# Peptides against a protein of PDB entry 3C66: the designs that were tried, part 8

Target 1, 189 residues: chain A of PDB entry 3C66
Amino acid sequence: KSWANLFEKNDFFFRYKFYLEITAYTRGSDEQHLKWSGLVESKVRLLVMKLEVLAGIKIAHPFTKPFESSYCCPTEDDYEMIQDKYGSHKTETALNALKLVTDENKEEESIKDAPKAYLSTMYIGLDFNIENKKEKVDIHIPCTEFVNLCRSFNEDYGDHKVFNLALRFVKGYDLPDEVFDENEKRPSK

## One batch from the design tools (peptide; aimed at target 1 F128 I130)

Design b1_p10_8_s3 (made by RFdiffusion4, then SolubleMPNN; from b1_p10_8, 4 letters changed)
Fold by OpenDDE base, seed 1:
Structure b1_p10_8_s3 (fold): chain B 189 residues (1-189), chain A 10 residues (1-10)
Amino acid sequence: as target 1 above (189 residues)
Amino acid sequence: PRIFNSIFEL
């Protein structure tokens, strides 16, 4: 049975208290995004391996499927807003000011020809070795190494106007709405 | 790089 069947969506986003979100952003073409996001996704396993060897981390489990979205993104400021606000339930409502591209609206002339920001998000569930409530686990180093690994693969990925990569640490109750189905209740604090 | 709060307080 493929790893894909081991983590059903409904269980994964309720299983952990903490998640690491890895979002690849592209303000450009779908082809550019496919290349960039595909690269990022291909490297997630290396990040998982680096997380698993940290003393405070018991388990790091990737969710096998990316979440895909795109927004009409006419300005650089809009692109900055997307990168700042996406990935947290507390802040994602700010994205309502932008037009989400959907299967229903993608053929509208105003959307079809508009500049777009593409997003691909991978999730890693984290289980920690909680011996004492005062332990802090810092994963900045492996995250930085991961970003550098992705950005250094192609010189084009150095253009922050087009390609971006964010790693966000969230609690289960602050996961984006995209990870839950309509009938699922968000985890409590 | 956009690395948000990397310190987990348990």
Scores: peptide ipSAE 0.407, ipTM 0.914, DockQ to the pose 0.836
OpenDDE base, seeds 2, 3, 4, 5: peptide ipSAE 0.411, 0.412, 0.412, 0.418; ipTM 0.913, 0.915, 0.912, 0.916; seeds 2, 3, 4, 5 fail the geometry check

Design b1_p10_8_s4 (made by RFdiffusion4, then SolubleMPNN; from b1_p10_8, 3 letters changed)
Fold by OpenDDE base, seed 1:
Formats: structure tokens, sequence, C-alpha cells
Structure b1_p10_8_s4 (fold): chain B 189 residues (1-189), chain A 10 residues (1-10)
């Protein structure tokens, strides 16, 4: 089966029990976010390579397209809340307290000139090697190396008030709503 | 850096 057929959205978010979410956050300009998220996205392939060589991981399969969103983010506390609540179905409802920027509302004066947090999220589907009798697989090392690689690329990315990077492990039933089409039923536990 | 749940129990 060609790799191309594996990247079709239709079954990717149903195929795996476990996903790694990689989210680049920017509280600043769109230009700042484009540079930061573009860098992070460009390095995801290196993380995949490092994950695949771990004895406990059978498959680390990236979804090819980022999910992008932006919120009006008036305060640093709002920015911390976004980073805390985003990326899980259990917690994402808290984001409803913030104004999501959409194509429909982006030209409203109150939104256009507002401080924004930009999000770009990449997903990696994970399949584990059960045969190895490993009860635990730790991916902390490759994830830390990935974060360090991204953050060290430019000194400006050391500013946590502007640029953030999160890696979250999520079960398929707890994926954010953004990954499913309106007619798709969320995976069951 | 925020790395959450890096240890998987299988």
Amino acid sequence: as target 1 above (189 residues)
Amino acid sequence: PRIENSVFEL
C-alpha cells in the first residue's frame, strides 16, 4: 500500500489508538507564527524518524496537513489557558470562552486589531509493538530533542511569552473535534 | 517546553 493512501484524512483519526499532537503556539503577529510553525512543521519528519527506531514503536505515522486556528488572546493568562486546554476533547470546551477567529469574523474591527494566539497542530498516529512485552514506552527523549531543536534554531524562539511548543499524547477517543468531519462519529474508548 | 504523557502504558 502506497504511503499516499495512508495519509487520507478519511481513516487516519480512526486508525490509531494513540496520537502525538505537536502544537506550535504564537502570541504575536501572523508573520511570527508563519516562521515559527513553518520551522516546527519542517522538523516533524525528524521526530518521526526518531520515534520509529524506538523498540516499543511499530509505526509513527504523521498526518500531512497541519490544523490551524487562531483566537483573540487579550492577556497572558488567556494564552496560558489556550496552551492548557487545547488538544483534548475533555478540555477544549474551555476555549469557547475565547473568540475563535474565523473567515466570517476576521474583518470585524474588534477582532482584526485584537491580540491573537495562533495555533498550528501536527498529528502523529502511533502503533505500539505489543509483542515485545513492554508494558511501558517512553518517548520523552526524542520529544525533548525535538523541542530543543526547534527552540534553539533562533534565539527569539526562547521567548515563551510569544512562542510556545507543546507535545501532547492523546487517545483516539479524546482527539479534538477539529480532526473529525461533522458526520463522523468520535472513536469509542 | 510542554511535553505531556510521554510515558505510555501498554
Scores: peptide ipSAE 0.271, ipTM 0.864, DockQ to the pose 0.806
OpenDDE base, seeds 2, 3, 4, 5: peptide ipSAE 0.040, 0.258, 0.275, 0.258; ipTM 0.717, 0.861, 0.868, 0.861; seed 4 fails the geometry check

## One batch from the design tools (peptide; aimed at target 1 C143 N148 H160)

Design b1_p11_1 (made by RFdiffusion4)
Pose (drawn by RFdiffusion4):
Parts: sequence; C-alpha cells; structure tokens
Structure b1_p11_1 (pose): chain A 189 residues (1-189), chain P 11 residues (1-11)
Amino acid sequence: as target 1 above (189 residues)
Amino acid sequence: ETILLQPPIPL
C-alpha cells in the first residue's frame, strides 16, 4: 500500500444510519454568532457523555468540525423559515430562496453589507443497542439537559429574535448536502 | 422522518 492511503479522508457521514445535529442560529452580528455558537459548541461534548452512558446507546460519535453557513436575512419571516427548513435534505432546498454567503460572493457589495443569519451545526452520529423487538428509544431528557446547559449568566441569549438553538434526529440518507464534498455521492434508499 | 427539538433558550 501507500502513504496516500493512510491519509484518506474519513467516511463519518456514511458509516452511521443515524445522526443528531445540534444547530446554533444567530440573526445578528458576526461576533454575536461567535459567542453564541462558541457557547453551544463548548457544551456538545457533555451531550456525548450524557448520551453514551445510556442503555440503548452503543456510541455517540461527535464529528470534529462544525458546519457553518450564513444567509442574507432581511425579514423575521426568513429567519424563521431558515430554522424550519434547515437540517433535512427533504427541506433544505427551500433555502435557495435566500442568498447564501459563499467563497465567491462574500466580498460583494450587496452581500458584505446585508444583514445575515448565521448557522453552526455539530453532528453526533448514533448507533444503537437494539433491545428486544422494534421499540421506541427515548433520548429526550439528555437533549433538554443539554439545552439547559447552553446558557451564560453574564451574557443574555434570551432574545429569540436573535439567538436560537435546535436539535434534529436525521437519518443518514437525509443528511444536508453540505456534509458530503464534491466527490461523494450521498447515501440512498 | 426528521425529528426536531427546539426548546426556548434558558435565561
């Protein structure tokens, strides 16, 4: 074999059938999002611990990098549809109605200056100890405990017209395009 | 289907 093989990119978004995504939103400024997403990101490892001790959870595997994007966001209505539509491949297409900030256009006049909404998503891939028969597995408490941990006493993130946090349980075939690079086809049926 | 959870941010 060769050195090139050792350094082959991992296949995180193909190896699990289930993912938990944690999303920090900011309809505000760049630094408002830096602090906000920074706080949320600092707590994600705790969710891994809370989840992984559970009977039923075989593994809660965090990815090493947040997925980041921002859109020009004129209206409150837009910010809301972003939260609604972002996260699932079935629905993320609706985001095409808004202008996405890219490598090419981040420097353009009507974009550099426009109010923006910011997204920061982390992925925890899940695998399960399948109990007995096909049963429901409840991981709600550790998810809400994680939410309650996303707080600061010296910084108010209470204005939801600005700051928001969301979590999604998304099957592998339904992961957002952003997680697969130019090479990779996405998982199927 | 995708399962969404979005509680209010704690104060």

Design b1_p11_1_s1 (made by RFdiffusion4, then SolubleMPNN; from b1_p11_1, 5 letters changed)
Fold by OpenDDE base, seed 3:
Structure b1_p11_1_s1 (fold): chain B 189 residues (1-189), chain A 11 residues (1-11)
Amino acid sequence: as target 1 above (189 residues)
Amino acid sequence: EVIKLAPPLPK
């Protein structure tokens, strides 16, 4: 089966028990986010390569398309909340307190000129070699190297008030609702 | 358990 057939959205988020979510956050302009998220996205392949060679990782498959979202983000506290609550079904309901920017509302005067947080999220499906129960797969090393690589590219990306990067290890049943189509049922525990 | 890998603080 060609790689292309493996990337039907519907199968990808049901195939793995575990996912690594990589989210680039930008509180600023769309142009700033495009540069930051584009950089992060360009480096994901290097992270995959580092994950694939770890003992205890059987498979690390990236989903090829980012998930894009943006919120009205008037305060730094709101930006921290987004970074805390996003990326898990258990916590994402807290984001309902913020105004999601949509194609329908983006031209509204109250939204157009409002401070925004932009999110771009990449997913990696993970399969572990469970038989060696004792081999602790430390994914923190390659993840830290990845973050350092992204942050070191430009000094401007050192500004945590504007640019952030989070990696979250998530179980398939706790993936955000955005990854499922309206007709798809969330994986059971 | 959600392991949130916090980005290392820029040194």
Scores: peptide ipSAE 0.078, ipTM 0.721, DockQ to the pose 0.619
OpenDDE base, seeds 1, 2, 4, 5: peptide ipSAE 0.074, 0.045, 0.044, 0.074; ipTM 0.721, 0.724, 0.709, 0.720; seed 2 fails the geometry check

Design b1_p11_1_s2 (made by RFdiffusion4, then SolubleMPNN; from b1_p11_1, 6 letters changed)
Fold by OpenDDE base, seed 4:
Structure b1_p11_1_s2 (fold): chain B 189 residues (1-189), chain A 11 residues (1-11)
Amino acid sequence: as target 1 above (189 residues)
Amino acid sequence: DVIKLSPPLPK
């Protein structure tokens, strides 16, 4: 199937057993995040290409739309917590301790001018080649190359207090709630 | 930056 068929949210998050999550984090301005996340998103295709050529990977399909969220993030510790807990259903409940910015609350005085962490998350569905189980699939290499590529683009992105990038390998049953509609049942183990 | 490859890849 062409990537074009994956542009819309359909069964994408039910289709694969494994996913790679790419999250761009920004603790700063919306403008900073737009630039950083836009850069990261623009490079995801290159990561996909590097994944697809691995003998142990049969398919690497990107979901083309990012998932966006933002939190009030008054401290660096909060920012670290977001990066630690986000991206897994097992841990994402810890984020409930932070104020999620929504369209309904974004104009509140306590939120509007508060320091924020912005998140943009891209997903890649992975299908592994079962015939090559004997081959060591090391996706760490292409992931590291991807991180280096994003960071090397501009020296300003070297500030880890502001800009961060995470790649997380997750099973379908451990995907964040954001990828499912309210009427959708989370995949079972 | 963090690369979290848990759970382990299929073997």
Scores: peptide ipSAE 0.407, ipTM 0.836, DockQ to the pose 0.100
OpenDDE base, seeds 1, 2, 3, 5: peptide ipSAE 0.405, 0.402, 0.403, 0.405; ipTM 0.838, 0.838, 0.836, 0.840

Design b1_p11_1_s3 (made by RFdiffusion4, then SolubleMPNN; from b1_p11_1, 3 letters changed)
Fold by OpenDDE base, seed 5:
Structure b1_p11_1_s3 (fold): chain B 189 residues (1-189), chain A 11 residues (1-11)
Amino acid sequence: as target 1 above (189 residues)
Amino acid sequence: ETIVLSPPLPL
């Protein structure tokens, strides 16, 4: 079965107990974000390959489409808050303090001229080999290598005030609301 | 680099 047939949205966020979220953040222009997020997205396949060879990982499946969002981000503190709170259902309610940029509001003068934080989030579903519970699966190594690979591509990506990259290990019941349709029930604990 | 490994990796 081709990977494409396994990743219809409808089952992906229910199929795994664990997910790795990869979020590219940009506080700047849409053009800066497109370059940064496009770079990060282009490297996700390399991260998957590095995860799949870990003895404790049975499966690492990337979701095929990024989730895109943007917020009005007037301050550096707001940008830090976004990075701290995004990517977990437990904490994402804090983002309600920020104005979400939508297709409906993006042309409003107050939104158009405002500083923005752009987010592109990719998901990897993880299945672990439970029988080898004695082997600590250290995903920190491949994750760090991935971050270094993305950051080292261009010197401009060394500016943490503009460009950020987060990798978050999340349980299926703690995935952001954005991954579920209104008619879908969030996975239980 | 915010590797937010929350919850902590199942060690």
Scores: peptide ipSAE 0.087, ipTM 0.768, DockQ to the pose 0.134
OpenDDE base, seeds 1, 2, 3, 4: peptide ipSAE 0.045, 0.047, 0.049, 0.042; ipTM 0.711, 0.693, 0.704, 0.717

Design b1_p11_1_s4 (made by RFdiffusion4, then SolubleMPNN; from b1_p11_1, 6 letters changed)
Fold by OpenDDE base, seed 4:
Structure b1_p11_1_s4 (fold): chain B 189 residues (1-189), chain A 11 residues (1-11)
Amino acid sequence: as target 1 above (189 residues)
Amino acid sequence: EVEKLAPPLPR
């Protein structure tokens, strides 16, 4: 099937047992995040191409829509916490300690001018070749190359206090709540 | 800071 047929949200997040989450983080301005996330998103296709050629990977399919969120992030510790806890259903509840920025609250005085962390998350569905059981699929190489490619694009993106990029390997049952609609049941273990 | 990378697939 062409990638085009996988872009229906509801089918995509149930189709695979494994996902690679690619999250661009920015603690700064919306403009900084737009540039950073846009760069990361523009490179995801290159990561997919590098994943697809691995003998242990049968399929690497990107979900084309990013998931966007932002939090009030007054401290560096809060920013580290976001990066630690985001991207897994097991840990995402810790983010409830932070103020999520929404369309409803973004104009509140306590939120409008507050320091923010912006998140843009891309997903790649992964199907592995079961028959080649002997060779461990190490995705570290293509993932590292991807991170280096994004970080090296501009010297400013080397500032980990502002710009971060995390790649997380996640099982379908441990995907963040954001990928499911309210009426959708999480995949079982 | 160290980038968070996806671990290798556990087999």
Scores: peptide ipSAE 0.057, ipTM 0.759, DockQ to the pose 0.103
OpenDDE base, seeds 1, 2, 3, 5: peptide ipSAE 0.038, 0.052, 0.041, 0.049; ipTM 0.713, 0.749, 0.744, 0.751; seed 1 fails the geometry check

Design b1_p11_2 (made by RFdiffusion4)
Pose (drawn by RFdiffusion4):
Structure b1_p11_2 (pose): chain A 189 residues (1-189), chain P 11 residues (1-11)
Amino acid sequence: as target 1 above (189 residues)
Amino acid sequence: ESSVIYNGPVP
């Protein structure tokens, strides 16, 4: 074989059928999002610990990089549809109604200056110890405990017209396009 | 398929 093989990109978004995504939102400024998403990101490892000790959870595998994006966001209505529609491949298409900040347009006049909403998503891939028959697996408490940990006593993130946090359980075929690069086809049926 | 686990403000 060759050195090029050792350095082949991982296949994180193909190896699991289930993913837990944790999303920090900011309809505000760049630094408001830096602090906010920075806090949330600092707690994600704790969710891994809380999840992985559970009977039923075979592994809770965090990816190494947050997925980031921002949209021009004039109205409160927009910020809300972003929260609603972001995260699932079935629904992320609705985000095309808003202007996405890119490598090409981040420097443009009507974009550099426009109010923005910011997203930062981390992925925890899940695998399961399948109990007995097809049964429901409840991981609600560790998820809410994680939410309660996303706080600061010296920084108010209470204004939800500005700061928001959301979690989704998304099957592999329904992951957002952003996680697959220009080479990769996405998982199927 | 996708399911919302939590969406909203924090303490």

Design b1_p11_2_s1 (made by RFdiffusion4, then SolubleMPNN; from b1_p11_2, 5 letters changed)
Fold by OpenDDE base, seed 4:
Structure b1_p11_2_s1 (fold): chain B 189 residues (1-189), chain A 11 residues (1-11)
Amino acid sequence: as target 1 above (189 residues)
Amino acid sequence: MSETLYSGPVP
């Protein structure tokens, strides 16, 4: 399958049983987030390359479009909660306790100047070699290397109060609702 | 099940 065929959202989130979610978090300014998320996104291809060479991984295909969201995030605890709950359908409902920033509400006085957490999420579809199922594919190594690469790019990105990066292994049926259109039914187990 | 491979501070 050519990379070009994977750019179509239509079936990407149905094609794989497993996904790697890469989320760049920023509790700060939009400018800070743009720099941070842009850096992370620019390195995703390197992660893909490292994943593809693992014997247990048959395919690692990135979805090229980031998913963007932002929340009013008045406290550090809220920021931790976002990082804990985001990226899984099982837990994402907890985010309803926070005010999602939308185009409709972003100019509201209570939102406009409020502290925000920004999220940019990239997805990699994963196909594993069945024959090597007995071999534990340690994707932790390339993931850790990726995080270190991103974090080490600028000293400011070491500030976990502002900048965070999460890599989450998610099954297709547990993907966040954001990846599906309203008319799409999420994959079942 | 979702597994967080890495989240939070760099160890």
Scores: peptide ipSAE 0.053, ipTM 0.738, DockQ to the pose 0.673
OpenDDE base, seeds 1, 2, 3, 5: peptide ipSAE 0.037, 0.043, 0.039, 0.045; ipTM 0.689, 0.696, 0.683, 0.691

Design b1_p11_2_s2 (made by RFdiffusion4, then SolubleMPNN; from b1_p11_2, 4 letters changed)
Fold by OpenDDE base, seed 1:
Structure b1_p11_2_s2 (fold): chain B 189 residues (1-189), chain A 11 residues (1-11)
Amino acid sequence: as target 1 above (189 residues)
Amino acid sequence: MSETIYSGPVP
């Protein structure tokens, strides 16, 4: 059975206490982002395999569909702000200072020609072994290996002004609003 | 900005 068929969206973001968010960022063209995000997404299964073999991790389940968003991003400071604030419900409201690109507004002249930051986010639900809960689980190693794998694929992906990759550990109650439907209540703390 | 990578004990 493909992992793609194992989880419905509605249950996935309520099933785990902890999630790993993998976000590919691109400040450039849509074409650049499609290549970069596509590469990152293609390697997520390898990261899952590396996480599953860690003694402290009982389960690592990927959500198979990426979440896509884009913002008007006129400056490098804006791009840094996006990377800092995105991925947490506590901080994502800061992104309201930027213009979100939507299907409804993308044809507006001020948006069409504006510099953009593109975001593609994959989620991995994590369940930890209770026996090892007090022990250090170092996910830094597999995460670093994953980043290196993605960055080494093409020399262009070494340009942090254009391409970035973040792996963020997030609690279920602090997931971004994008993962929930309008009628769904966010998990409590 | 550099990549954000988590490392630490299980929360």
Scores: peptide ipSAE 0.042, ipTM 0.709, DockQ to the pose 0.118
OpenDDE base, seeds 2, 3, 4, 5: peptide ipSAE 0.042, 0.040, 0.041, 0.041; ipTM 0.717, 0.714, 0.713, 0.717; seeds 2, 3, 5 fail the geometry check

Design b1_p11_2_s3 (made by RFdiffusion4, then SolubleMPNN; from b1_p11_2, 4 letters changed)
Fold by OpenDDE base, seed 5:
Structure b1_p11_2_s3 (fold): chain B 189 residues (1-189), chain A 11 residues (1-11)
Amino acid sequence: as target 1 above (189 residues)
Amino acid sequence: MSEVLYSGPVP
């Protein structure tokens, strides 16, 4: 079965206790973001492969569809806040201080011409080998290699004022609201 | 700004 056939959106975010979130951030043009996020997305399969071979990881399954969002982002501080607060249900409400760009409002002059931060997020569901309760899995190496791979692709991607990449380890109950439909209940602890 | 990397323990 292809990855696309293995995962239905409706149950993917309920299948695992743990997820790795890969978010490509761009404070710039839509065109810049399309290139950056497209690159990151194209490399996710390589990260999955590196995760799967770790002794402590039983399964690393990507959700193949990215989640897209954008915010009006007037300042660099706003951009830092987005990167700090996004990707966790505990902290994502802080983003309500920013104007979310939606299909309904994107054509408004005040939004259309405003500086924006674009976000594209990929998810990897993780299942761990439980050999002992004290076992820890270090995913730092594969994640660092992934970041380096993405950043090294083009010199322009070295500009952290424009392009950023975050990998967040998140528990299923702390996934962002965006991954659930309105009628879906968030996983419990 | 830099990349942020997070990891966690085995449950």
Scores: peptide ipSAE 0.046, ipTM 0.696, DockQ to the pose 0.101
OpenDDE base, seeds 1, 2, 3, 4: peptide ipSAE 0.034, 0.039, 0.041, 0.046; ipTM 0.692, 0.700, 0.693, 0.722; seed 2 fails the geometry check

Design b1_p11_2_s4 (made by RFdiffusion4, then SolubleMPNN; from b1_p11_2, 4 letters changed)
Fold by OpenDDE base, seed 4:
Structure b1_p11_2_s4 (fold): chain B 189 residues (1-189), chain A 11 residues (1-11)
Amino acid sequence: as target 1 above (189 residues)
Amino acid sequence: MSEIIYSGPVP
């Protein structure tokens, strides 16, 4: 199947048992996030290429559309909590303690000028070679290289108080709710 | 179960 067919949501989040989530975090301005997330997103294809050449990985397919969210984030602890809890259905409910910024509420005085954490999340669907089950696929190497690449691109991106990057390996049944439509049932375990 | 491959500070 051509990558082009995977650029549409379709059944992308049902096709694979495993996904790699790449989330760019910014606690700062929208402009800062746009630059940071744009950089990360621009490098995802390089990560895919590195994943595809691993013997244990049969397929690595990126979903090209980022998922965007932002939260009121008044403290560093809140920012850490977001990074800890986001990206897994098991833990994402904890984010309900924070105010999600929406088009409906973004102009409220309590939200408009509040410190915010911005999130942009990319997904890679993964299919592993079953025959090579004995070969431990270590995806940490390409992932670490990817992080280093993104962080080293600009010195400002080394400020972890502002810019962060997370790569999370997630099973299909544990994908965040954001990837499913209201009428879609999440994959079962 | 999800596994965080990387999060936060540079390793």
Scores: peptide ipSAE 0.161, ipTM 0.806, DockQ to the pose 0.654
OpenDDE base, seeds 1, 2, 3, 5: peptide ipSAE 0.145, 0.144, 0.173, 0.160; ipTM 0.796, 0.797, 0.812, 0.817; seed 3 fails the geometry check

Design b1_p11_3 (made by RFdiffusion4)
Pose (drawn by RFdiffusion4):
Structure b1_p11_3 (pose): chain A 189 residues (1-189), chain P 11 residues (1-11)
Amino acid sequence: as target 1 above (189 residues)
Amino acid sequence: ETILLKPPIPE
């Protein structure tokens, strides 16, 4: 074999059938999002610990990089549809109604100056100890405990017209396009 | 189906 093989990109978004995504939103400024998403990101490892000790959870595997994007966001209505529609491949298409900030356009006049909404998503891939028969697995408490940990006593993130946090349980075939690069086809049926 | 969870942010 060759050195090129050792350095082949991982296949994180193909190896699991289930993913938990944690999303920090900011309809505000760049630094408001830096602090906010920075706080949330700092707690994600704790969710891994809380999840992984559970009977039923075989592994809770965090990816190493947050997925970031921002959209021009004039109205409160837009910020809300972003939160609603972002996260699932079935629905992320509705985001095309808003202008996405890219490598090419981040420098343009009507974009550099426009108010923006910011997203930062982390993925925890899940695998399960399948109990007995087809049963429901409840991981709600560790998810809400994680949410309660996303706080600061010296920084108010209480204005939800600005700051928001969301979590989604998303099957592999329904992961957002952003996680697959220009080479990779997405998982199927 | 995607399952969404979004509790209020603790103050």

Design b1_p11_3_s1 (made by RFdiffusion4, then SolubleMPNN; from b1_p11_3, 3 letters changed)
Fold by OpenDDE base, seed 5:
Structure b1_p11_3_s1 (fold): chain B 189 residues (1-189), chain A 11 residues (1-11)
Amino acid sequence: as target 1 above (189 residues)
Amino acid sequence: ETIVLSPPIPK
């Protein structure tokens, strides 16, 4: 019931102070990305379950829909840059150096045939139950297990030149612009 | 904090 209520109000990205971003990256075909991202997405619920049982986590709520984007990605360096800069408002402006693929431009010859990096990002809102300000919640274990689970599904996913998976812990005020509507104000620090 | 569990592509 709690998850359903979150989506009705469309306030998911305002509700939590902390989010875990799960981004599947693919530098390859859309078909490759569809398979990879689909796999990752299919496993997110398992990660949520593992997060929820951590003593310091009160709530782990997934946003049900992925955010999808793609960029012209002519080089491996560009792909590395995407992975480094994406997922944080602080750094996402660096992505402006790359051509974002849109429905409007995807049929342009220069874009259509260009190497692309595809991104699919799932979000988990986190509410922590920290009794002591010094208490730290280590989510590394469940996150690592999640990555291993995804990577182990197919040997092809071991190719980091093509397939990547990142988990980013972000504060609400540092969420990417993509999660907000044009009329919405970013949460303040 | 970023938990990058996919190593960056080497240059």
Scores: peptide ipSAE 0.051, ipTM 0.674, DockQ to the pose 0.286
OpenDDE base, seeds 1, 2, 3, 4: peptide ipSAE 0.043, 0.043, 0.048, 0.036; ipTM 0.690, 0.705, 0.693, 0.692; seed 4 fails the geometry check

Design b1_p11_3_s2 (made by RFdiffusion4, then SolubleMPNN; from b1_p11_3, 4 letters changed)
Fold by OpenDDE base, seed 2:
Structure b1_p11_3_s2 (fold): chain B 189 residues (1-189), chain A 11 residues (1-11)
Amino acid sequence: as target 1 above (189 residues)
Amino acid sequence: ETIVLSPPLPR
């Protein structure tokens, strides 16, 4: 089946047991985030190619649409918290302490001019050849190369106070709620 | 169980 057929199916987040999350973070302007996230997104295909050739990876399928969110982020500590807690259902509830920016509230005086953290998250579904084997697949190398590639593109992206990039290996049952529709049930373990 | 060794992925 062509990748195109997989991307159109609402079952992407139910199809795989494992996912790689790629999140671009920006604590700054929307314009800064658009540039940063756009760069990261443009490089995801290279990561997929590197993953597909690893022994033990059967399939690496990107979900082509990014997930976008933004939070009021008044402090550096809040920004660190976002980076620590986002991307896992187990920890994402901690983000409820922050104000999520929505279309309904974005024009509120307390939100409009507030410092914000922007998030763009790409997902790669992973299928392994080793499901029943004690074999280990190391994805660290391609992931590190990917981060280095993105970070080295512009010197400004070296400012970790503004720009961050995190990869997270997540099980399907621990995907963030954002990937499911309101009527969808989270995969069980 | 598929043991995917994800060392701390770079931030």
Scores: peptide ipSAE 0.235, ipTM 0.877, DockQ to the pose 0.163
OpenDDE base, seeds 1, 3, 4, 5: peptide ipSAE 0.182, 0.039, 0.043, 0.206; ipTM 0.832, 0.698, 0.717, 0.863

Design b1_p11_3_s3 (made by RFdiffusion4, then SolubleMPNN; from b1_p11_3, 3 letters changed)
Fold by OpenDDE base, seed 1:
Structure b1_p11_3_s3 (fold): chain B 189 residues (1-189), chain A 11 residues (1-11)
Amino acid sequence: as target 1 above (189 residues)
Amino acid sequence: ETIVLSPPIPR
């Protein structure tokens, strides 16, 4: 099946029961984030290839467009909170305590000069082989290899105060609100 | 039933 037909947002976030979220975090400059997120995004195809060869995985389809967001992030504790709470519908409401940077507010003096955390998130839809037998699929190995690959690319990316990379396994009903349009109903359990 | 093992992944 051609990936091309699956890359449209229209049904991607309804098609799979399970998703792997890949989020590149940067607490620093926009330039730093562009380099870091660009690197991570360029390597996602390698992760897909490693996932597809696992016996229990039938399909691993990337959504080709990243989701971009940024928050005012005045403290290191705020940065840790973002990394803990982002990527799940159950926990994302905690992010409301932070100022989301938008096109409407980015020119405000209090926001323009504030320290920021930048987020770029890629999604992989996962379909598993349906067998009558209990099958265990361990995705930890390819995910760890992916993180190591990205982190080892440049010594600067070893600074966890600035650069972070999180992979989160999420059920379709627990996807962040950002993936759905205003008129779309969240998948049920 | 497929069991997906996803322990904490290093950041």
Scores: peptide ipSAE 0.183, ipTM 0.850, DockQ to the pose 0.156
OpenDDE base, seeds 2, 3, 4, 5: peptide ipSAE 0.162, 0.177, 0.165, 0.171; ipTM 0.836, 0.845, 0.838, 0.839

